# Peptides against a protein of PDB entry 1MQS: the designs that were tried, part 98

Target 1, 223 residues: chain A of PDB entry 1MQS
Amino acid sequence: ILKMLFLNKDLNNNDNITTITDDIFNQQEIIWKVLILDIKSTATISSVLRVNDLLKAGITVHSLIKQDRSPLPDVPAIYFVSPTKENIDIIVNDLKSDKYSEFYINFTSSLPRNLLEDLAQQVSITGKSDKIKQVYDQYLDFIVTEPELFSLEISNAYLTLNDPKTTEEEITGLCANIADGLFNTVLTINSIPIIRAAKGGPAEIIAEKLGTKLRDFVINTNS

## One batch from the design tools (peptide; made by RFdiffusion4, then SolubleMPNN)

Design b2_p19_5_s2 (from b2_p19_5, 12 letters changed)
Fold by OpenDDE base, seed 2:
Structure b2_p19_5_s2 (fold): chain B 223 residues (1-223), chain A 19 residues (1-19)
Amino acid sequence: as target 1 above (223 residues)
Amino acid sequence: SANYEAFLSKYKDFVLPFT
């Protein structure tokens, strides 16, 4: 929940809520956001967080998704709602209406593929897909629609990489596949990238593999 | 449409818990 409120940034989950919120509040610039809930998610939030915690997380206003809400076109919105057709339609309508500046959508449970496709289709028709910054569910964490971000369309990559049951061999194989995809992308762009990756995880493995591939390519091309 | 496919491609791959 706290991760969601901070736009799904990495948090130290070993700390208590107060410590986390205080640390983030002190270390990072607060982004003021609107929190959109439904009945179920309201109960969830209320069980874990206090009003003061929401404030520290930058939540300026919270409302129910079915309530009439005033437009705040310069304010990003976090949706934390059930994965239903009704909620999707409301979100899309909010998008059409330019109700908020950015949309961070978090579903309280797994979003079925048919609903994901419906969401995507409706959003694409609006021409405002750039405003959808994230779509999360219990299993789908990272949908970033930043213009500078691209996808390799590798199914369940993050889940596989972060599942403690995943073997090292599986991780290595997936990282290699990702590196290959990135390599092909780099070749298409025809520019050598500066590679930045988090240390101590799969991202570093990918970066190393990609770096090796690029070096080998340059050597072979110049020979 | 190309836009639809592009949108879907962005959302299919990464899963992290947000709560």
Scores: peptide ipSAE 0.018, ipTM 0.528, DockQ to the pose 0.120; fails the geometry check
Fold by OpenDDE base, seed 5:
Structure b2_p19_5_s2 (fold): chain B 223 residues (1-223), chain A 19 residues (1-19)
Amino acid sequence: as target 1 above (223 residues)
Amino acid sequence: SANYEAFLSKYKDFVLPFT
């Protein structure tokens, strides 16, 4: 699964874009945002980042997901939390209450299929799926918006990619098939995407394959 | 910051040169 941000105009390669947030927002402007954590992720963040580092990254406030938080309806929020039913419910509640302007959800580990489905269902019911800009985990990268969410209808793809018994060859083959499907989709909608993917998993493999296909296509078509 | 970039290294952005 990939999140694809479609733009109406062509983009140049920018090697300076190294983070999701920096890619979304103007690099020359500090975009202030809220960081929502849980107990586990707080420990992780605290081990690698200092307060000054967060500030430089545009994080104005960091809070625990289970704490009562003041609404900041004009401020985007980054969630970095465990993939649990409880956290999903809280995120959805925050969405319902318009607590933040935009929601960038990053799970600390892989999101189980049942929880993914639950998240999707709840978000759909709210009618505010457009505020969910990103959902990431170890293997997933997607947008939970109805207009931008689609399926390649590949059976058992998630299970196959997440089964530890699956061979590398099987994963590679499936990733290739997914990339082909995405490539065809991109061509049919006549829009060139910015591709984002979780690193170190099948999403990265798919993204790289897709990127290569798109680059080759552009070169061959415009040469 | 460099530290924040390291934190977010688990994600990868692919920007294609189309122009």
Scores: peptide ipSAE 0.000, ipTM 0.370, DockQ to the pose 0.033
Fold by OpenDDE base, seed 3:
Structure b2_p19_5_s2 (fold): chain B 223 residues (1-223), chain A 19 residues (1-19)
Amino acid sequence: as target 1 above (223 residues)
Amino acid sequence: SANYEAFLSKYKDFVLPFT
């Protein structure tokens, strides 16, 4: 489950964020996109949706990541694949070949730090980092507003979030630290972000905390 | 369909237009 939080300067304390989000989406036309899957994610999607449902969602073409795919340079692509070195290499190759106009990368599970760093390094070498708009995993959502990916460099964050022995209190504390880091990043960039997060996990906690901080900041700066 | 609505609820940002 993904949650989107929109932050607007015109948001009043009485405004329902869900209503605002729905209004924004209802005003936008469907964007046609390509969906790139692997075997695991294909099973997941097929269990929930029919091909006709994908079409209604704006998916013009869906393919396996390992299959030969025709270039669609004017069409954005959504990747929903396992976080593996092989899949990362394929995505980077697709980027190099200008196979699609924009890249929205969604990993089916948590992306290890080493693989995130590998992705960032390879993308930086291509000079086409601006085409990567989003990188998501089970716990974190990255909106790439700049040509480069960034890290908050929080020690053992991945291990803490993925360890079944970690307590809810520890997770909440770590999420607060991450939200603080993101808040500082937003202030540095001097823009109000759209926040997207998977529901039912650390990402949702982070999104809620960050949203609260940003709303409070906007209210305080406008008074 | 009920399946479509359930999917949208879970992955709304995944399938809807990007903002």
Scores: peptide ipSAE 0.007, ipTM 0.375, DockQ to the pose 0.026
Fold by OpenDDE base, seed 1:
Structure b2_p19_5_s2 (fold): chain B 223 residues (1-223), chain A 19 residues (1-19)
Amino acid sequence: as target 1 above (223 residues)
Amino acid sequence: SANYEAFLSKYKDFVLPFT
């Protein structure tokens, strides 16, 4: 959740929420953001964060997605909402109306392929796809146009991993390919990464595979 | 169609942030 509030940047997970927010507040310029929630995500956020934590994370305004919201065209927005057709339509409408400067979309659960395609189609029609900076769900992190991002350029990886028709074998194979790509990248950078992945999805599988590859490599190289 | 593909392409590939 804190990662989301800081535009899905990597945070030091060893500290409590208060320490993290305090450290970030003291060390970095706060980017002021709007947080858009639905009923479900409101409950989630309220259970984990205090109002002061939100402020320290740079959340200046929070609102429900279905509420009438004032335009803040110079302020980035974080959406943390359920992956529904209704919410997608609202986000697209907000995009059309230039309600915010940038859109960081975080779905509370897995985004189905059909909804991803719907989102993509609607956004493409607006001509404002550049304003969507991130799309995340529970299992996968997609960062668009961030300089700190690395792409393996594996076509249709997201769709394949989230298609209910995809077999476990296909998923495993794809995850292995992704892990191989990441492994090669790590070797090129010549640094040991801290691996972070969402639990319960393809990201975890990839992380485990990558971890194994790295461990094996270290063992074999020192031998 | 071109705009659709351009947008979709942003999310077709697996991307990890490196710190």
Scores: peptide ipSAE 0.012, ipTM 0.488, DockQ to the pose 0.158

Design b2_p19_5_s3 (from b2_p19_5, 13 letters changed)
Fold by OpenDDE base, seed 2:
Structure b2_p19_5_s3 (fold): chain B 223 residues (1-223), chain A 19 residues (1-19)
Amino acid sequence: as target 1 above (223 residues)
Amino acid sequence: SSSYEAFLSKYKDFVNKFS
């Protein structure tokens, strides 16, 4: 939840909520945001966070998705709502109306394929896909901010990969997950990439894994 | 994975068309 409130930036999960919010509040610029909830997510947020925690996370106002909300076209919005057709339609409508400057969408549970496809289709019609910065659920953590820039935004990926205490097995597992995500992206784009990575680190591991997957795919496709 | 691919496919199609 805290990660969501900080736009899914890597956080140290070893710290309590107060420590994390205090550190970020004191050390980083706060981005003021609107938090859009539904009944279920309101209960979830209330069970974990205090009002002061929301403020420290930069939440200026929070509202229910179904209530009438005033446009704040210069303010980014975080949606934390159930994956329903109704909520998707509301989000798309908010996008169409330029209700907020940026959209960070977090579903409280897994988004079914049909609904994800519906979301993508509706967004594609609006011509405002650039405003959607993030889409998250239980299984989907990705950002598409630019035509040629993608982020998988795997939880604590940067911290895990750069923590000297992280085991080789953990690194390998995480790199495999990243490579899988990149592989799927490549297949979706239908373009064979030139892979470039920094040497001597996790990026190289990821590049090697991705390269292997691509080679195997090409071989299997041509056979 | 399939949901992600479906979303990304539609998203990229849009971006490629209008960007």
Scores: peptide ipSAE 0.018, ipTM 0.560, DockQ to the pose 0.066
Fold by OpenDDE base, seed 4:
Structure b2_p19_5_s3 (fold): chain B 223 residues (1-223), chain A 19 residues (1-19)
Amino acid sequence: as target 1 above (223 residues)
Amino acid sequence: SSSYEAFLSKYKDFVNKFS
């Protein structure tokens, strides 16, 4: 549940809910989002989390999916609802109406293939598929990538890079692997990119490594 | 539509890879 509330990022499971939320609250920028529930998921959330926990997780508003909800077009939304045709239709309607900025859909149980196809079809018709960022159920973690966004699919990369117990060597190694992946991507695109990265973190390390690799490649290719 | 097919393709690929 906490993972879902943090947009399915990897979390350290060794800590209790309070410790996790406190650490994230204090160390990272909180993304404020809306949580949309149904009756079943409300019971689930209420059994595990307190209102304060939701707040610390960046949930500013929570409501039922069947309730009339005010548009928050600049706010991302997390749906945690049953995989039903009704809920899918509501989600799609919310998408059509630009109810929220981004849609992170988490189904409380397995999403049948027919409903997935229905969701995909309806979303495709809207022309707003880029707003669907994630579709999850208890078995599947599907990330809908934006056309200009891709993943290297490195397991636990986020956790590893953000775990204070991770050694410098481990970070360096992981960053090197990421840089290699990006380098290969650049070569496939056959263009020299302008590299932009946030300063003061792993992204900068990766950017530097990638830059070095690209420079070396250009030099070697031109020799 | 192409977008629908692309979505399904991505999903299928994901399922096949991680399930």
Scores: peptide ipSAE 0.018, ipTM 0.548, DockQ to the pose 0.086; fails the geometry check
Fold by OpenDDE base, seed 5:
Structure b2_p19_5_s3 (fold): chain B 223 residues (1-223), chain A 19 residues (1-19)
Amino acid sequence: as target 1 above (223 residues)
Amino acid sequence: SSSYEAFLSKYKDFVNKFS
């Protein structure tokens, strides 16, 4: 829940809620945002977080998704709602109306394939897919930064790759996982990309692994 | 893992609808 409130940034799970909120409040710029809930998620949030915790997390206001809400076009919104057709339709309507600047969608449970397809279809029609920054459920974990640009959010990827305590094996493994994600993205787009990466770092390793995967795929498909 | 496969499936479906 705290991770969600901080736009799904990696947090240290060993700290209690108060320590996490205090550390973030003191060390980072607070991003003020709106929290959109439903009846079920309201109960969940209320059981875990206090009003002061929400404030420290940068939540200016929280509202029910079915309630009439005032537009805040310059404020990002976090949705934490049940994966239902009704909620998806409301989110899309909010998107169409430019109710918020950015949309971070967190479903309280697994989003069925049919509803995911419905969400994607409706969002694509709006032409405002760039405003959908994140979609999360128990299985989905990806960020949409731009149209046709997606990021697989792998936890602590940057920290792990840049931590001097990380072993070469761990780095290689992580890079392989990233390359796998990128490879699957390429296959989904159904086009062969031009790969560019900075030299001398993890990006180069990832690029090489991705290149190898693509070459192997092409060879195996033509063979 | 089953979770990763499920993610990939959903991700692919999602991307395909945006394209």
Scores: peptide ipSAE 0.014, ipTM 0.493, DockQ to the pose 0.038
Fold by OpenDDE base, seed 1:
Structure b2_p19_5_s3 (fold): chain B 223 residues (1-223), chain A 19 residues (1-19)
Amino acid sequence: as target 1 above (223 residues)
Amino acid sequence: SSSYEAFLSKYKDFVNKFS
């Protein structure tokens, strides 16, 4: 939930909610956002977060999706709502009316294929797809940040990394392939990246492998 | 738009594996 409130950025998972919010508040500029909920998600948020936590996360206004909401065209919006046709239609309507500057959509449960297709179709028709920056559910992790978005187009990478039946060797092999792909991309761009990765998962493994490759490359090219 | 469509395609494939 906190990750969602910070636009699905990686957070340190070892700290309690108060520590995380305090640290972020002190170290980073707060991005003020609108939080849009439904009845179900309101109960969820209320069970986990205090009002002060929302404020520290930069939530300036929260409202129900079915309520009449004032336009805030210069403010990004976080939707945390059930994956229903009704909610999708409302989101699309909000998009059409330029109600907010950016849309970060988080569904409370899995978004069915038919609804995903409906969302995509409706958004496409509006011509404002660039305003949708994120779409998330329990299976979907999508960020629209062109030109900052990059994909290696490795087939089934997500499934392989998250399948409990996948062996350590398979994970390691896949991570190596991803690191190779990233390395090649870095060389193509001809810029040394700052590597950031979540700790305790495949991303960290990939980051370490990539870092090693880059270091080795720099050493070998200077020799 | 192209990146979004590409991701949707991948997600559809993912969904199909679980249906």
Scores: peptide ipSAE 0.018, ipTM 0.557, DockQ to the pose 0.038

Design b2_p19_5_s4 (from b2_p19_5, 12 letters changed)
Fold by OpenDDE base, seed 3:
Structure b2_p19_5_s4 (fold): chain B 223 residues (1-223), chain A 19 residues (1-19)
Amino acid sequence: as target 1 above (223 residues)
Amino acid sequence: SSNFEAFLSKYKDLINDFS
């Protein structure tokens, strides 16, 4: 959650929330942001963060996604909402209306492929895809670097990774392939992504493999 | 690598499907 509030920057998890927010506050100029929530994510945020923590994270205003919100065209927005068709439509409408300067979208759970495609399609029609900076869910962490949303055909990967009949070797192989693909994408974008992955699953394996590849690449290019 | 080209191809196809 803190990583999300700081636009998915790496944070030292060994420090308490107050120390992290204070350190970031002292080291960098605060980027003021709007936080858009739904009922479920409100409960999640309230369980982990205090109001003062949100302020220290640069959250100027927090609102429910279904509430009428005033436009803040010069302020970036963080969405932390359920992956539903309704929420996607609202986000797209906010985009069309130039309600915020930048959009950082974080879904509270896995975004189904059909909804990802719907989001991508609607965003493409607006011509404002450049304002979408990040799209995350529980399993996916990707930065939209170009106005063109690319979907990794995640459906087959997801099915394979979640099939109990899939062997550990097959999972490892698939994770390696995904990491290779992501690495190549990073190289083409010429930016180092922030990698986030759920712990204890294939996503962590992919993240570790990708991290290793990126570290090796940086070492080799600086050497 | 052949894998990168394959990925780029798929990526371009996806981009084209949404553009």
Scores: peptide ipSAE 0.007, ipTM 0.374, DockQ to the pose 0.035
Fold by OpenDDE base, seed 5:
Structure b2_p19_5_s4 (fold): chain B 223 residues (1-223), chain A 19 residues (1-19)
Amino acid sequence: as target 1 above (223 residues)
Amino acid sequence: SSNFEAFLSKYKDLINDFS
């Protein structure tokens, strides 16, 4: 999600959300963006990010795709919406009306071929294809069935992560191992999860690492 | 249309599932 908010640039996976946003905020000029969501993605974003996180990511406004939105022709837009015909039509209409300067489209789940073709066809007709900078599939569609708690059975993980004598390198290494284990588990289950983690600790680091691994896998598999 | 095919070619790599 953070990667999306920063126009799908590579981020340091060894840092938590707060550290990443702070570093970016301090190191470079913030690119202010509009975030367009649907009902489903709103819930997703709200579950993992806070208002302050969005602000630090340069999100000045976030709105529902079906709502009337004011044009901001000099501001780039990030769409994070379900891959539906309706949403595609709205995006294309926004493109036609020059509602935003640039369009970064991120679908929340797999974009089927027929909808890709529809998007391509409609965009080609507008003559404004140059404004579409990215089209990503986030593969965040999941069904949460409550009861599945499992363990990777990594010995002394809790102790290691909570011992003040543990080095940053050791923590990073352990987080990587946990992320690898989770990644393998996800692949085995054959479903792409939404990742939720508490902020400010190893869980957040693990979540970021896992997210990156999943995204990389999807990209490499479908390329 | 030629425009459609051109678009598909240009943006193929920008779409994860079809890159």
Scores: peptide ipSAE 0.018, ipTM 0.531, DockQ to the pose 0.156; fails the geometry check
Fold by OpenDDE base, seed 1:
Structure b2_p19_5_s4 (fold): chain B 223 residues (1-223), chain A 19 residues (1-19)
Amino acid sequence: as target 1 above (223 residues)
Amino acid sequence: SSNFEAFLSKYKDLINDFS
């Protein structure tokens, strides 16, 4: 939930809610956001977070998705709602009306393929797909914030790779996982990438692993 | 096709792999 409120950035899971919100509040500029909920998600949020926690997370306004809401065209919105046709239609209508500057959509449970396709279709018709920055459900492990920028959203990857206490085995394992994720991404996109990585660090290891996977795949496919 | 539609199309298989 906190990750969602901070636009699905990696958070240190070892800290309690208060520590996380205090640290972020003190160290980072607060991005003010609107939080859009439904009845179910309201109960969920209320059980975990206090009003002060929401404020510290940069939530300036929270409302129910079915309520009449004032437009805030310069403010990003976080949706945390059930994956229903009705909610999707409302989100699309909000998009059409330029109700918010950016849309971060988080579904409370798995989004069925048919609803994902419906969302995509409706958004495509609006011509405003660039305003949708994220779509999450409980199974989505990647995001695209820009047309050519994506993240695998592996928790604490940077921290793990830069912690001197991390073992070589752990680093190797993590690099392999990242390479696997990238490999799957490449296969999904169905294009051969030009791999660029900084030298002398984990990025190089990942690049090498990815390169090997791609080469092996090409060889096996042509064989 | 919108950027979003293009994204969803490109990453459809990834979504399925994580599901």
Scores: peptide ipSAE 0.019, ipTM 0.531, DockQ to the pose 0.084; fails the geometry check
Fold by OpenDDE base, seed 4:
Structure b2_p19_5_s4 (fold): chain B 223 residues (1-223), chain A 19 residues (1-19)
Amino acid sequence: as target 1 above (223 residues)
Amino acid sequence: SSNFEAFLSKYKDLINDFS
């Protein structure tokens, strides 16, 4: 969440929220932003951050996505909302209206392919795709450039590998094995997957490894 | 169509920048 509020810049995860916000506030010019939420994400933010934390993160205004919001054409906006058709339409409308200067879109959960395509299509029609600076969801999305794509979901079981008792070496080894297994499966199906993995965990490692293997394979096959 | 592809490419690039 803090990373999102700082436009997904790298933050030291070992520091507490207060330390991070204080350090950033003191060292860098604060970029003032608008935070757009929905009901669900409001609850999430409220559970983790205080008003003072938001302020220190440069959030000058926060509003619900469905509320009437005043245009702030010179201010960047962070969206943290559910991946729904309704929210996508609202975001696109905000884009069309030049409501904000820049759009940093963070979905609270995985964005389905159909909705991603819808977002992309609508944004492309506006001619204002340059204002979309970031699009994130719960997962890293690895799209292999081949036309035949299917979704490869990384199970929650991979996230359980974040057991503090598990060594980094063990995790890395296991991730490699899983990636190899998945790679073999993909080859058997003879289709290139879209790889989705939760950020910051074993799933991401697996996805990266698998993605690399797939890319290498495609390159080698086309050569 | 071309704009759509451009957007998708940009999105992909954004994701790759964080990997």
Scores: peptide ipSAE 0.018, ipTM 0.518, DockQ to the pose 0.267

